# Ledger of designs, part 12: peptides against a protein of PDB entry 6RGO

Target 1, 392 residues: chain A of PDB entry 6RGO
Amino acid sequence: MALKLLGFNQDATCFSVISSNKGVTIYNCDPFGKCFELEKSTSNDEELDFLVEMLFSTSLIAVVDKTIGASKRKKLKIVNTKRKATICELTFPHEIMDVIMNRKIICVVLKSDQIFVYDISCMKLLRTIDVRGEKLKSTSKFRNSEAVGDIGVRVSLSTDNNSILCYSSYSKSDKENAPLNDIVVFDALKCIQINVLPAVHQSNIVCIACSPDGMLMATASEKGTIIRVFKTIDTENDEPILVNEFRRGSRPSRISEMKFNHDNTLLACVGESDTIHIFALPVTTTEADANEDDTLQQSSHSLSSSINGLQYISKGLANRFGKIIVSKIPTQSQQRHVAYIKIPENAKYRIGFPKDTTNTIHICGEDGNYLVYSIPRNEVGPCTLVKSNTFD

## One batch from the design tools (peptide; aimed at target 1 S57 R83 I87)

Design b1_p16_2 (made by RFdiffusion4)
Pose (drawn by RFdiffusion4):
Structure b1_p16_2 (pose): chain A 327 residues (1-135, 151-284, 335-392), chain P 16 residues (1-16)
Amino acid sequence: MALKLLGFNQDATCFSVISSNKGVTIYNCDPFGKCFELEKSTSNDEELDFLVEMLFSTSLIAVVDKTIGASKRKKLKIVNTKRKATICELTFPHEIMDVIMNRKIICVVLKSDQIFVYDISCMKLLRTIDVRGEKIGVRVSLSTDNNSILCYSSYSKSDKENAPLNDIVVFDALKCIQINVLPAVHQSNIVCIACSPDGMLMATASEKGTIIRVFKTIDTENDEPILVNEFRRGSRPSRISEMKFNHDNTLLACVGESDTIHIFALPVTQRHVAYIKIPENAKYRIGFPKDTTNTIHICGEDGNYLVYSIPRNEVGPCTLVKSNTFD
Amino acid sequence: EEEEFAEEIIEKLEEE
C-alpha cells in the first residue's frame, strides 16, 4: 500500500513517515537525509505503526505501537536515535489516540478522552484529566515554546439533551491551572485544533460549518472570550485534518480533504490569502520553520516533499522552490 | 543546545 500515516515536527525541521514496507523513517529538511530508521518489528503486510511525536531536532522520540493489537493500546516507549535504546516504557489503561510533546510537558491522549500530563524531566504525572468522565473523538493541541499551554475540546451542558457536543477549554499545563473555558463555538463537532507556538492563539475546525474561528487564549478578558477573525471556507464544505500557526502568528495553514491548501493571514500586527494546489485523493501534512516567514514545508503521502514560497502582497498561489522525493 | 538539553533528560531518566 501507499506510504501512509505522516507525522510532522514542531520546528518544521523534519517529519515522521511510516513506510508501509518496513519500520518508520525520519527524514531531515536541511540538508535532506535519512535521519533515523527503525528496524523490522513486523509480522504481516498492512499492519501499521500509528503514533510518533518527536522533540525539535533531538534524539528523543515518542513511539507507540507496532503490532495491530499485541502491544498497542498500552505502550509508550522513549528512544534515543543515536543508540536505538528504549529508556522508559510507560503503560496506560486505554488506547492512545495522540501524543504531543514540548520542551517541558509531555501529553498523552487516550481513546477514553483521558489526558495524562507529565513533567518531562522526571515523568511524574502532573494531572489526570477526565474529560469524558465529567460529561468522533477529542482533538488536543499544545504550544511549542515554554509556558506550554494545553487546549482541548470538551462537551457542553447539553448531555441530557443529546450525546455529542464540542466546546473549548484553555488549560495551563505548566501549573495545572484551568485558564479559560470557551462556550460552544460551533453548532457541530470539532475535527481538528491548532494552538500557536507562543500559546497566545487558537484555531477551531467544525465538521458541518467548515469555518475556522480564532480566539485569544490567555490574555482574553475574563468576562467573555475574544473572537479574532473568521475565514471563508471556499466553494464547498470540507473536512479539515491539520492546521498550523506561524511563528510570528501572522500566518495560518489549513489542510484537509480538499483540492487546495489555504493560507490565512492575521491582523495581529481576510477571506483567503495564498492557495496551494494539491492532488485530490492524497493526503498531506503542513509545517513551516522558524528561520523565515516566507517558506512553507509540505509533506505528502505520494512520496514528494515540497517547499513553497508565500506572496506577501498578492492573492496569488504559492511558488514552488525546492523539492525532493521520499523512500 | 537542544541536543544537550535532551541528553540531560535522558541521563536523568537512566538514573531512575
Fold by OpenDDE base, seed 5:
Structure b1_p16_2 (fold): chain B 392 residues (1-392), chain A 16 residues (1-16)
Amino acid sequence: as target 1 above (392 residues)
Amino acid sequence: EEEEFAEEIIEKLEEE
């Protein structure tokens, strides 16, 4: 059977798949098993396509039927999985490209490069963000969206209640073909733009991940060779703070997904390559007020790998338009993975980090494997397989 | 606990 992966929920307690014969299936990770099935409404041998966004492990899901020929590609359904009932239906002017949610907010991304931000508690529209509208005042040329079917606005939302939304935007260049290489950081609750990170890559951004707390953001371009991690809110001298630059590989390869773990100590990436890469983030020691005098000399030999990464504040090259292009960190200061997982060639995989186990990663493949790996703490090397299950 | 906020959302959305 052809399986298509939809992904993990926010805390990696569930994942969703499309089965060609059954429709949408949601699996629970522990105990492993089917927890929900959405039956195929159409008897036709059409290739099924869906968007499914879960609200954690709850009975609330958002569903979009994207099947070719279906008049439903513009409809968002909110479904109660316990009752198997649609509780809300929204219709949009354009095809839905992505849906992301947390406990407070639903964001709907359209093919028109619009982001609709809703209060989940009443499905009230809080904001329409027109990512083109800031540009359309200058050039009425609709990019013929037909020719480059895979370049659109990318979004990521913090899983916490702060609801920090990161999205890709068009650089203000006088060129008709400005890339989607700016990032906007947006408070989705207050509907306020917090920050703008100009030209974070030279090409279009194809993958974004926000940290669970919304304090960090990872970005990857079409090349997928370099991942950049930024602070979302903080700036230094009105410039974006680049925390890390990671090298995934030497060969171009598309990154399909990135995720932070719950404590912002790890960043994982997956895509078209045979390898899931896991990177260590520097623990920002928040100076927790060292008021407690308790002298327990636990000799945590923190392997301070003294990567005295000289914070080369890469002086952004001001382009001819006064926009700072984040210069590449010198190749010598590019960090590599601390851990990896080998996956089958040409198998699509999705990743998730469970909340309670910061050194565990969940992965699932279109090959029908659900796998749990332990991440090594004190060594650079392969992850260890802890649990495996199969699904069909 | 984790479902309570979703139940409150579902109840409000079913009343509209």
Scores: peptide ipSAE 0.450, ipTM 0.924, DockQ to the pose 0.829
OpenDDE base, seeds 1, 2, 3, 4: peptide ipSAE 0.444, 0.427, 0.443, 0.440; ipTM 0.925, 0.923, 0.924, 0.924

Design b1_p16_2_s1 (made by RFdiffusion4, then SolubleMPNN; from b1_p16_2, 7 letters changed)
Fold by OpenDDE base, seed 3:
Parts: sequence; structure tokens; C-alpha cells
Structure b1_p16_2_s1 (fold): chain B 392 residues (1-392), chain A 16 residues (1-16)
Amino acid sequence: as target 1 above (392 residues)
Amino acid sequence: DDEEFAEKILEELEKL
């Protein structure tokens, strides 16, 4: 059967798929099995398309029917899976492109480059973010070119209660085709912009991941060769906002998904390539006062030494050109993956990190495979397959 | 738990 993957929930305890014959199915990861099915409403041989966002392992899901010809592409449904009932329905002025949630917030991304931020507890609209801003309203004929359909606003939300929203924004360049290469960091609860990261890539950002705690953000451009990791908040201590730069590969390849693990020690990426890449993040040891004494020379080769090439262009020049956050990091400072998983080139995969195991990754494929891998800690190498299941 | 939390949200949303 043709399967389309929707993805894992926030804690990787469930994943959602579209089956051409059945509609939407949600699987539980452990014990492995079907936990919910949303039946196909139409007998037509139309290719099913849905957005489904699940609130952790709960009976609360958000659903958008994106099927071609469906008048429902502008409708968000909140569904109780235990009751098999739509609890509420919201209608938007434009097609829904993405839906993300946590225990506090639902964000709805529209084809108009608008983000609607709701309080989940009462579905109250907290903010409408217009990413195009007021100046572009006059001249932006809708990019009606179907060919540009894949370049839109990207979003990621922290899974915690801090509800840090990271989204791609248009650069302030007077060019008619300004790239979506800025990042805005937004407190979704307070509705306050925390930070703006200008020109984090040379081309449009196509993938964003926020850490579970909202303290880190990863970005990838259309090239998908470099992944950058940033702090979401400016620290007072003149610390670099850019904390890591990872090289996925030398060849361009689209990254479809990135995720942090629950303790911010790992970043995984998946996309059109035959390889899931897993990168190690430097543990920011808070210098807790290590009192003097115990001389245990564990040669933790502090990977700290190679980041010295970030010439901070001093605050004085920043007033004229904006914060150039991306100085030319020497190509030698780009870290490779620490672990990898080989996947079929023609199968789309999704990734998830379970909360209880820092060194485990869940993956699922449109090939009908659900796989659990162990991530090596002490060596660069392949992940080890621990568990496999199949679904249809 | 998270399910009891979601059930409470769903019950409040049913009142809207």
C-alpha cells in the first residue's frame, strides 16, 4: 500500500501515517500497535493528504484534511481519539501549511506566511504573526508560481511549557526575492519577540528544530550541506550565539526533519539522502565550582579549541551592517556526524527521540518499517538496530 | 498524567 509519513509526536511514543486505503493511522511505539484510526471519508481514489499533530500520547489530536479538491484545507479540527469526535473546528482565510503544538500552545502556519498562535486550553487567539510584514502587502502578488510551492515559512516549537517558537523570516534586503534566511525567536505565551538571527544561511531555510527546552535551535537551508545550531537567547557573557556548525555532506540534499534529543546532547537529521545523521552537541558544562582536589586526568579532549576562528566583529561595526552572526567559520571547524543510520534512498523517513533513553532513536519509513536504534557513545559509527516492527 | 491533562482541555473545548 502507499504510505505517507506524518511523523512522531513530541516524545516519540507514537507516530502517524496515512494509508491510501485506511486513512490516518496512529501507532503506539511500545507496545507496538495501532492506537487510533481516522477512516477515509471519501470513496474516491484521490491521494490522501493530511496534517496530524498529536499532543504527546494523549487523546487530543489536531487534524487538517489537505486532500486535493477537499474544501477542508483551511480547517483545523481538534479531535478526541477516545470519543472519535471533533471537539472544535477553526476555519482560516488561507490553506494550512503546518500545525505544531505543546501543552500550552497551538501554532497554525498558513500559505499566506501568517502564523496564528493559540492558547490550547481555550483556543483563544493570542497572536497573528505576519511574516511578510506590512510593506510586502502592496506589491506581493501571491507567488502563484506552483513551482515555488515548497518555499514557505518554517516553524518549530519547544515541547516544554516555555513555548519558544522559532520561525523563518524574510531578510530586509530590498530585493524582490528576499530569501527566508532570517530566524525569529518568539515567546509564544507572552507574545514577545526574544531575538532575531539575520542571514543564518545564504539561501532559504527549509528546516528548523527547536530544542525541547527552547534554549537551542538548529537550521538547514535548501542546500542541506551545513546545519547550524544557535542559542535562542543572547547571553550577557559575549558568548557566540552560533554554538555549532555541522557538515551533513558535500553534496546538496534536502533535509526534511531535524530533532534534538531531550537533554540537548544529540541532533539528528533526515531527508532525501540514504543516511540519517546524528551529531553530538557540546555539553555546556556549567562551570559549577569544581573545587580543586580530585586530579582524575580523564582526558576529555575538549573539542573547544577549534571554535577560536569566530572573529567577533566588534559591536561598533554591528550598528551599520546588522549583527553579522555568521562570520566565515573556517571549513575545518565543521564537525561531522558521530553516528548514522543507512536508509533506503527512495523511502521517506521520520525521526523521534524518546524521553526516557538519551541514546535511542526511533525511526519510521514509508516502506512500512518502524525501527529502534541504539546510538554509539564512544565511537563514530553506525547505530545498532535494537527493535523492528512493520506496519501497513 | 498527560492524558488527564488532555481530557481536561478537551472537556473545556467541548463547552465552547
Scores: peptide ipSAE 0.497, ipTM 0.933, DockQ to the pose 0.934
OpenDDE base, seeds 1, 2, 4, 5: peptide ipSAE 0.491, 0.487, 0.487, 0.440; ipTM 0.934, 0.931, 0.933, 0.918

Design b1_p16_2_s2 (made by RFdiffusion4, then SolubleMPNN; from b1_p16_2, 5 letters changed)
Fold by OpenDDE base, seed 5:
Structure b1_p16_2_s2 (fold): chain B 392 residues (1-392), chain A 16 residues (1-16)
Amino acid sequence: as target 1 above (392 residues)
Amino acid sequence: ELEEEAEKILEKLEEL
């Protein structure tokens, strides 16, 4: 049977899959088992496609039936999994490309490059964000997304109540083919733009991850060779703060997903490569109040020696349009992974970080494997398999 | 707690 992975929920307590024969299935991670099934709405031998976004491990899910020929690709359903009922339905003017949520906000991304921001508690529309802006409304040629692959607006939402929304935007270029290489940081609750990170990559951004607290974001372009981590809110001299630049690999490879762990100490990435990469972030020592006393000289030989490459990005070159191109960190200061997982070639995997165990990663594959790995703390190396389960 | 919040949201959305 062909499985298609939808992904983990916000805290990696559940994951969702499409089975060609059954429809949508949700699995609980611990104890491992099937917790919900959405039956096929159509008896046709059509290839099933869905979006499913979970509100953590709760009975609230958002569902979009994206199956070809279904007049449902514009409909968002809120489903109560306990009642097995659709509670409400929203219809959009265009096809739904993505849905993300937290405890406060639902964001719906359309094929029109619009983001609809809702208060989850009443499904009230708070904002419509037009990522093309007013100037591009005249060029009503939808990029035929069919010809150039999955190039569209990418979004990520903080899992906390601050509801920091990061999205890819078109660079202000007089060229009809402006890349989606700007990032906008948006307070989804207050409906205020907080920051704009101009030209963070040379090509379209295809993957974004926001940290759980919304303080960090990771970005990857179509090349997928370099991952950049920025502060979301803070600026230095009105310029974006690049915290890290990671090298995934030398060969181009699509990154499909990135995730921060709960304490912002790790960033994982997965995609078309045979390797999940895990990167260490510098622990921002919050200035714990330097209250005086106890001299406990625990010589924690901290892994501090290799992380001290805080290369301040020298002022990015302003392009002809006054936009700062974020200079690449010199290739010598590009950090590598601290840990990795080997996955089967051509298997699509999804990743999640559980909340309670900062050194554990959950992964699931279209091969029907759900795997729990321990991440090494003090050495660069492979993750250790802790638990394995299978699903169908 | 979080499930009770989700149930309360679902109940309010059923009234719309």
Scores: peptide ipSAE 0.632, ipTM 0.956, DockQ to the pose 0.927
OpenDDE base, seeds 1, 2, 3, 4: peptide ipSAE 0.621, 0.606, 0.616, 0.617; ipTM 0.955, 0.952, 0.954, 0.954

Design b1_p16_2_s3 (made by RFdiffusion4, then SolubleMPNN; from b1_p16_2 with I10F E11K E16L)
Fold by OpenDDE base, seed 1:
Structure b1_p16_2_s3 (fold): chain B 392 residues (1-392), chain A 16 residues (1-16)
Amino acid sequence: as target 1 above (392 residues)
Amino acid sequence: EEEEFAEEIFKKLEEL
């Protein structure tokens, strides 16, 4: 059967898939099993396409039927999985491209590069963000929708109640073909722009991950060779703070998904490559806990990765070419993965981090495998398979 | 807790 992965929920307790014969199926991770099924409403041999976003492990899901011919691509349904009932339906002016939620906010991304921000508790529209609208003041030419296939606004939302929304935006360059290489950080609750990270990559951003607490964000471009991690809110001299620059590889390969673990110590990435990469983040010791004098001498050999202070060499050479404003970390300072998982070639995988086990990663594949891996703590190497299940 | 939160949301959404 053709499977299409929709992904894990926020805490990796569930994942959703499309089965060509069954429709949408939601699986519980532990104990492993089918917990919900949305039956195929149409007898047509059309390839099923859906968006499904879960509110954690709850009975609340947002569903978009993206199936060709279904005429539902503009409709968001809020479904109660226990009642198997649509509670409410929202209709949008354009096709829905993405849906993301937490306990406070639903964000709906449209093909028009608009983000609709809703209060989940009452489905009240808080904000419409028009990512194109800032640019449309200059150039009325609708990009012919045909040639700009897979490039759209990307979003990520913090899973906490702070509801930090990170989204890709168009660079302010007067060029008709400005890339989606800026990031906007937005307080989705207050509807305030907090920060703008200009030109974080040279090409369009295709993947964004926000940390659970909203304090960090990871970005990858179409090249997928470099992952950058930034602070979301904090700035230094009104400039974006680059925390990490990771090298996934030397060969271009699209990254489809990135996730932080729940304590911001790990960043995983998956995509078109045969390898899931896991990177270690430096534990930002917030200076606050430095006062408790507890003398426990345990000689944890902290791998003193010399945090050579990224001296922002503000080389004020405003030279004419659209320079990445973010100073490139020297290639020698680019960190590699600390762990990896080999996956089948041509199988799409999705990733999730469970809350209770910071060194565990959940993965699922369009090959019908749900796999749990242990991440090595003290060595660079492969993850160890702990559990496997199959689904259809 | 989490499911009770979802039921509170559903209750508010059914009132719209």
Scores: peptide ipSAE 0.568, ipTM 0.943, DockQ to the pose 0.943
OpenDDE base, seeds 2, 3, 4, 5: peptide ipSAE 0.556, 0.560, 0.567, 0.568; ipTM 0.942, 0.940, 0.942, 0.943

Design b1_p16_2_s4 (made by RFdiffusion4, then SolubleMPNN; from b1_p16_2, 6 letters changed)
Fold by OpenDDE base, seed 5:
Structure b1_p16_2_s4 (fold): chain B 392 residues (1-392), chain A 16 residues (1-16)
Amino acid sequence: as target 1 above (392 residues)
Amino acid sequence: DEEEYAESIFEKLEKL
């Protein structure tokens, strides 16, 4: 059977898949098993395509039937999995490209490069963000969306209640074909733009991950060779703070997903390569109050690889439009992975970090494998397989 | 409970 992965929920307690024979299936991770099935309502001969976004481990899911020829590609359904019922249906003017949620907010991304922001508790529209809106006043040229079917607005939302939304935006360029290489940071609750990170890559951004707390953001371009991590809110001299630049590889390879762990100590990435990469983030010691005197000299020689954070203030090349292009960190300052997982060639995998175990990663493949790995703490090396299950 | 929160959302959405 052909499986298509939809991904893990926010806390990696569940994952969803499309089965060509069954429709959508949701699996629980622990105990491992099927928890929900959505039967296909379409003819047997159509390739099934769906978006499914879960509200954590709850009975609330958002579903979009994206099957070709279906008039449903513009419809978002809120479904109660316990009742097997559609509770609410929203219809959009354009095809739905992505759906993301937390406890407060649903964001719906359209093929028109619009983001609709809703209060989940009442499905009230809080904001429509038109990512083209600043440009549409000048050039009525609809990019023929036919020719480059995979370049669209990318979004990521913090899993916390602060509801920090990061999205890709078009650079202010006089060129008709300006790339989606800016990032906007948006408070989805207050409907306020917090920050703009100009030209974070030279090409279109194809993957974004927001940290659970919304304080960090990871970005990757079409090349997928370099991952950049920024602070979302903080700026230094009105410039974006680049925290890390990670090298995934030397060869171009598309990154399909990135995720932070719950405590922002790890960033994982997966895509078209045979390797899931896990990177260590510098622990920003928040200056916890220096008050408690307790002298316990436990000489845990943490391998302080003194990555002297030479804050290479990447002198942004001011382009002719006064926008700073984030310069690449010198190759010597580019960090490598601290851990990795080998996956089958050409198998699509998805990743998730469980909340309670910051050194554990969940992965699932279109090969029908659900795998739990332990991440090494004090050494650079392969992850250890802890649990294996199969699904069909 | 997260599920009680989801049910409280459903009860609001069923009234729309």
Scores: peptide ipSAE 0.689, ipTM 0.968, DockQ to the pose 0.889
OpenDDE base, seeds 1, 2, 3, 4: peptide ipSAE 0.686, 0.678, 0.678, 0.687; ipTM 0.968, 0.967, 0.967, 0.968

## One batch from the design tools (peptide; aimed at target 1 T58 I87)

Design b1_p17_1 (made by RFdiffusion4)
Pose (drawn by RFdiffusion4):
Structure b1_p17_1 (pose): chain A 327 residues (1-135, 151-284, 335-392), chain P 17 residues (1-17)
Amino acid sequence: MALKLLGFNQDATCFSVISSNKGVTIYNCDPFGKCFELEKSTSNDEELDFLVEMLFSTSLIAVVDKTIGASKRKKLKIVNTKRKATICELTFPHEIMDVIMNRKIICVVLKSDQIFVYDISCMKLLRTIDVRGEKIGVRVSLSTDNNSILCYSSYSKSDKENAPLNDIVVFDALKCIQINVLPAVHQSNIVCIACSPDGMLMATASEKGTIIRVFKTIDTENDEPILVNEFRRGSRPSRISEMKFNHDNTLLACVGESDTIHIFALPVTQRHVAYIKIPENAKYRIGFPKDTTNTIHICGEDGNYLVYSIPRNEVGPCTLVKSNTFD
Amino acid sequence: EEVEELQELLEEAEEEE
């Protein structure tokens, strides 16, 4: 089958790719190279490694499952790339759905909507967050820089009226203090959530409305959450998969089950800005590095890696600059 | 021992940054 289940780095330095053949490879961007290659851990052809989230450019990797079910739901391994050794092997009571890391805090998301927060220096569990214990699935996002700030979608006070709903809660994982609770920002479920690298901004994706809403995160007034801007969906409602924020928080990238990738600018310093054509029934992931604000890195399951440029003052499409092919 | 190895790995990651 195709080379599916791409994972993208925080610093846009490299990307995680599960080659359907054997193991998982991690490439670099500049210069492009085979950075790390995981050996054979397979027994059938269509069984897939699912979840890999990494540090910035380091040897520290978070790896989850290999087998379809032998050791998948209850595993987390911490591996050094230069020596291929497992250091800590944590076990969890449920199935892992997502893992997000940063320089200070490691988050592990379970299928039962439990979020385990760890101080990464000693792997002491800071707090267990019973989201489904209070009231598709929960989407979680996190800031990249220090003062790392956690964002998760929570159910509303209408559990009695119906089973599924989605509001937003802002949480400071550094001090384990809940900062702001946002109301039902959508009339539908939440598909994907993106938080700014500095933790000051947040994006929300609806399944039905397909309109991205941006709220201030922490400095927002206590009385009411502050809405920043909204972005035109286009001609057709489409499911969104992954969104990213620029380092200066002037740009927002959007990708999903669509023909095009949309680029939204920010009035921090309207409907559409830059659009990148994409093959229809293939899936991609997004990133952009810290070095420049004009370059957008693109990861594709077709086997191509592309680097596009951004037009500052023109509403035109992006210009391709650099490309390379996968394995 | 495993925690000490993890701390050393983190110190190396900080030095690279």
Fold by OpenDDE base, seed 4:
Structure b1_p17_1 (fold): chain B 392 residues (1-392), chain A 17 residues (1-17)
Amino acid sequence: as target 1 above (392 residues)
Amino acid sequence: EEVEELQELLEEAEEEE
């Protein structure tokens, strides 16, 4: 049977799939089993297409039926899975491309490059973000969506209550074909823009991940060779803070998904390659308020190792091209993965990090495999398979 | 009604933390 993966929920306790014969199925990860099924409404051999976003382990799901006709593709249903009933239905002016949620916010991304931000508690519209309209001068030539099939606004939302929304925006370049290579950081609750990261890649951004706490974001371009990690809110001299630059590979390959683990110590990526890559992030020591008065005098000689970071400021022509965030990170210090998982070629996989086990990753494939891997912490190497299940 | 049912389901999401 053809399976299509929809992905994990926020805490990787559940994942959603489309089965060509059954419709939408939601699986619980532990104990492994089906928790919900949405039956196929039509006996036709039509290729099923859905968006499903689940709110953690709850009975609340957002559903978009994309299978048939322009009307259904514009409808968001909020469904109670226990009752198998629609709570409410919203209709949009354009096709829904993505839906993301947390305990406070639903964001709906349209084919028009609009983001609708809702208060989930009452389904009240808080904000419409027009990513095209923020371009001062661009006559919005409708990108003929057929020829550039995969380039649209990308979004990621923090899973916490702070509801930090990261989205791709168009560069302010006067070029008719400005890339989607800016990032906007948006407080979805207050409906305010809090940061803008200009030209984080040279080409269109195709994948974004926000950390669970909203303090970090990861970005990948259509090349998928370099992943950049930034602080979302913090700036240094009104410039974006690049925390990490990771090299996934030397060959171009699309990244379809990235995820942070719950403690911001790991970033995983998956896509069209035979390899899931896991990168280590520097532990931001939260300065715990060590209020304890302990007077111990130990004269630790601060070895001031003056690492003369050679700022290769390439003094190249200051033409009016927006300041590309020149990686201050030397090209030699592009960190590689610390761990990896080999997956079948041409199998699409999705990834999730469980809350309770920061060294564990959940993955599921269109091959019908649900797999749990342990991530090595002390060595660079393959992840170890801990649990496997199959689904149809 | 719709808002009350949404609130009940969101309370379930807060109890899991």
Scores: peptide ipSAE 0.493, ipTM 0.918, DockQ to the pose 0.705
OpenDDE base, seeds 1, 2, 3, 5: peptide ipSAE 0.492, 0.480, 0.484, 0.480; ipTM 0.919, 0.915, 0.915, 0.919

Design b1_p17_1_s1 (made by RFdiffusion4, then SolubleMPNN; from b1_p17_1, 6 letters changed)
Fold by OpenDDE base, seed 1:
Structure b1_p17_1_s1 (fold): chain B 392 residues (1-392), chain A 17 residues (1-17)
Amino acid sequence: as target 1 above (392 residues)
Amino acid sequence: SSIKELQELLKEAEEEL
């Protein structure tokens, strides 16, 4: 049977799949088993397509039926899984491309490059962000969205109550083909733009991950060779702070998903490659805890490779081809993964980090495998398989 | 009401913190 992965929830306690014969199934990770099933409403042999966003371990899901011909691609349903009942239904002017939520906010991304921000508690519209409308003030030509392939606005939302929304935006270049290579950081609760990170990649951004606390953001372009991690809110001299630059690989490969773990110590990425990569983030010691005198001499051989945090103040070398503000970190200072998982080349995988075990990663595949891996702490190497389950 | 049911489910999500 063809399986299509939808992904994990925010805490990786559940994952969602589309089965061609059954419709949407949500699995619980531990104990492993089906917790919800949404039956196929259509007798047609059409390839099922859905968006499902689950709110943590709760019975609250957001569902969009994206199946061709279903006429439901513009309709968001909020469903109570315990009751198998629709609580709320919203209809949008355009096809829904993505849905993301936390305890406070639902964001709905449309094919029109609009982001609708809702207060989840009352389903009131707080803001419509028109990512194209800001560009159209500079360039009057609506390019038919058909010629720009699978490239749309990407979003990520912090899982905390601060509700930091990161989204890709068009660069201010007068060129009709400005890439989606800027990032806007937005307070979704206050409906205020906090920060703008211009030209974070040379090509369109295809993947964004916000940290759970909203303080960090990871970005990848269509090339998927470099992952950049930025501070979301903090700026230095009104310039974006680049925290890390990771090299996934030397060959181009699309990254489909990235996730931070719950303590911001790890960043995982998955995509079209045979390898899930896990990167270590420097623990930002908040300067506040420096005062407690507790002398415990535990000789943690911190491999303090003193990567002097040369805050490369990206002196924006106005190179002749436009303000690439992000100074290229020298290829020698690009960090590699600390851990990896090998996956089948033709199987799409999704990733999630459980809350309770920061050195554990959950993965699931369109091959019907749900796998739990332990991430090595002290060495660069493969992750160790801890648990495996199969689903259909 | 549908909004009350939504608020009850959101409360379940706040108790998981």
Scores: peptide ipSAE 0.544, ipTM 0.939, DockQ to the pose 0.649
OpenDDE base, seeds 2, 3, 4, 5: peptide ipSAE 0.539, 0.541, 0.542, 0.531; ipTM 0.938, 0.937, 0.939, 0.939

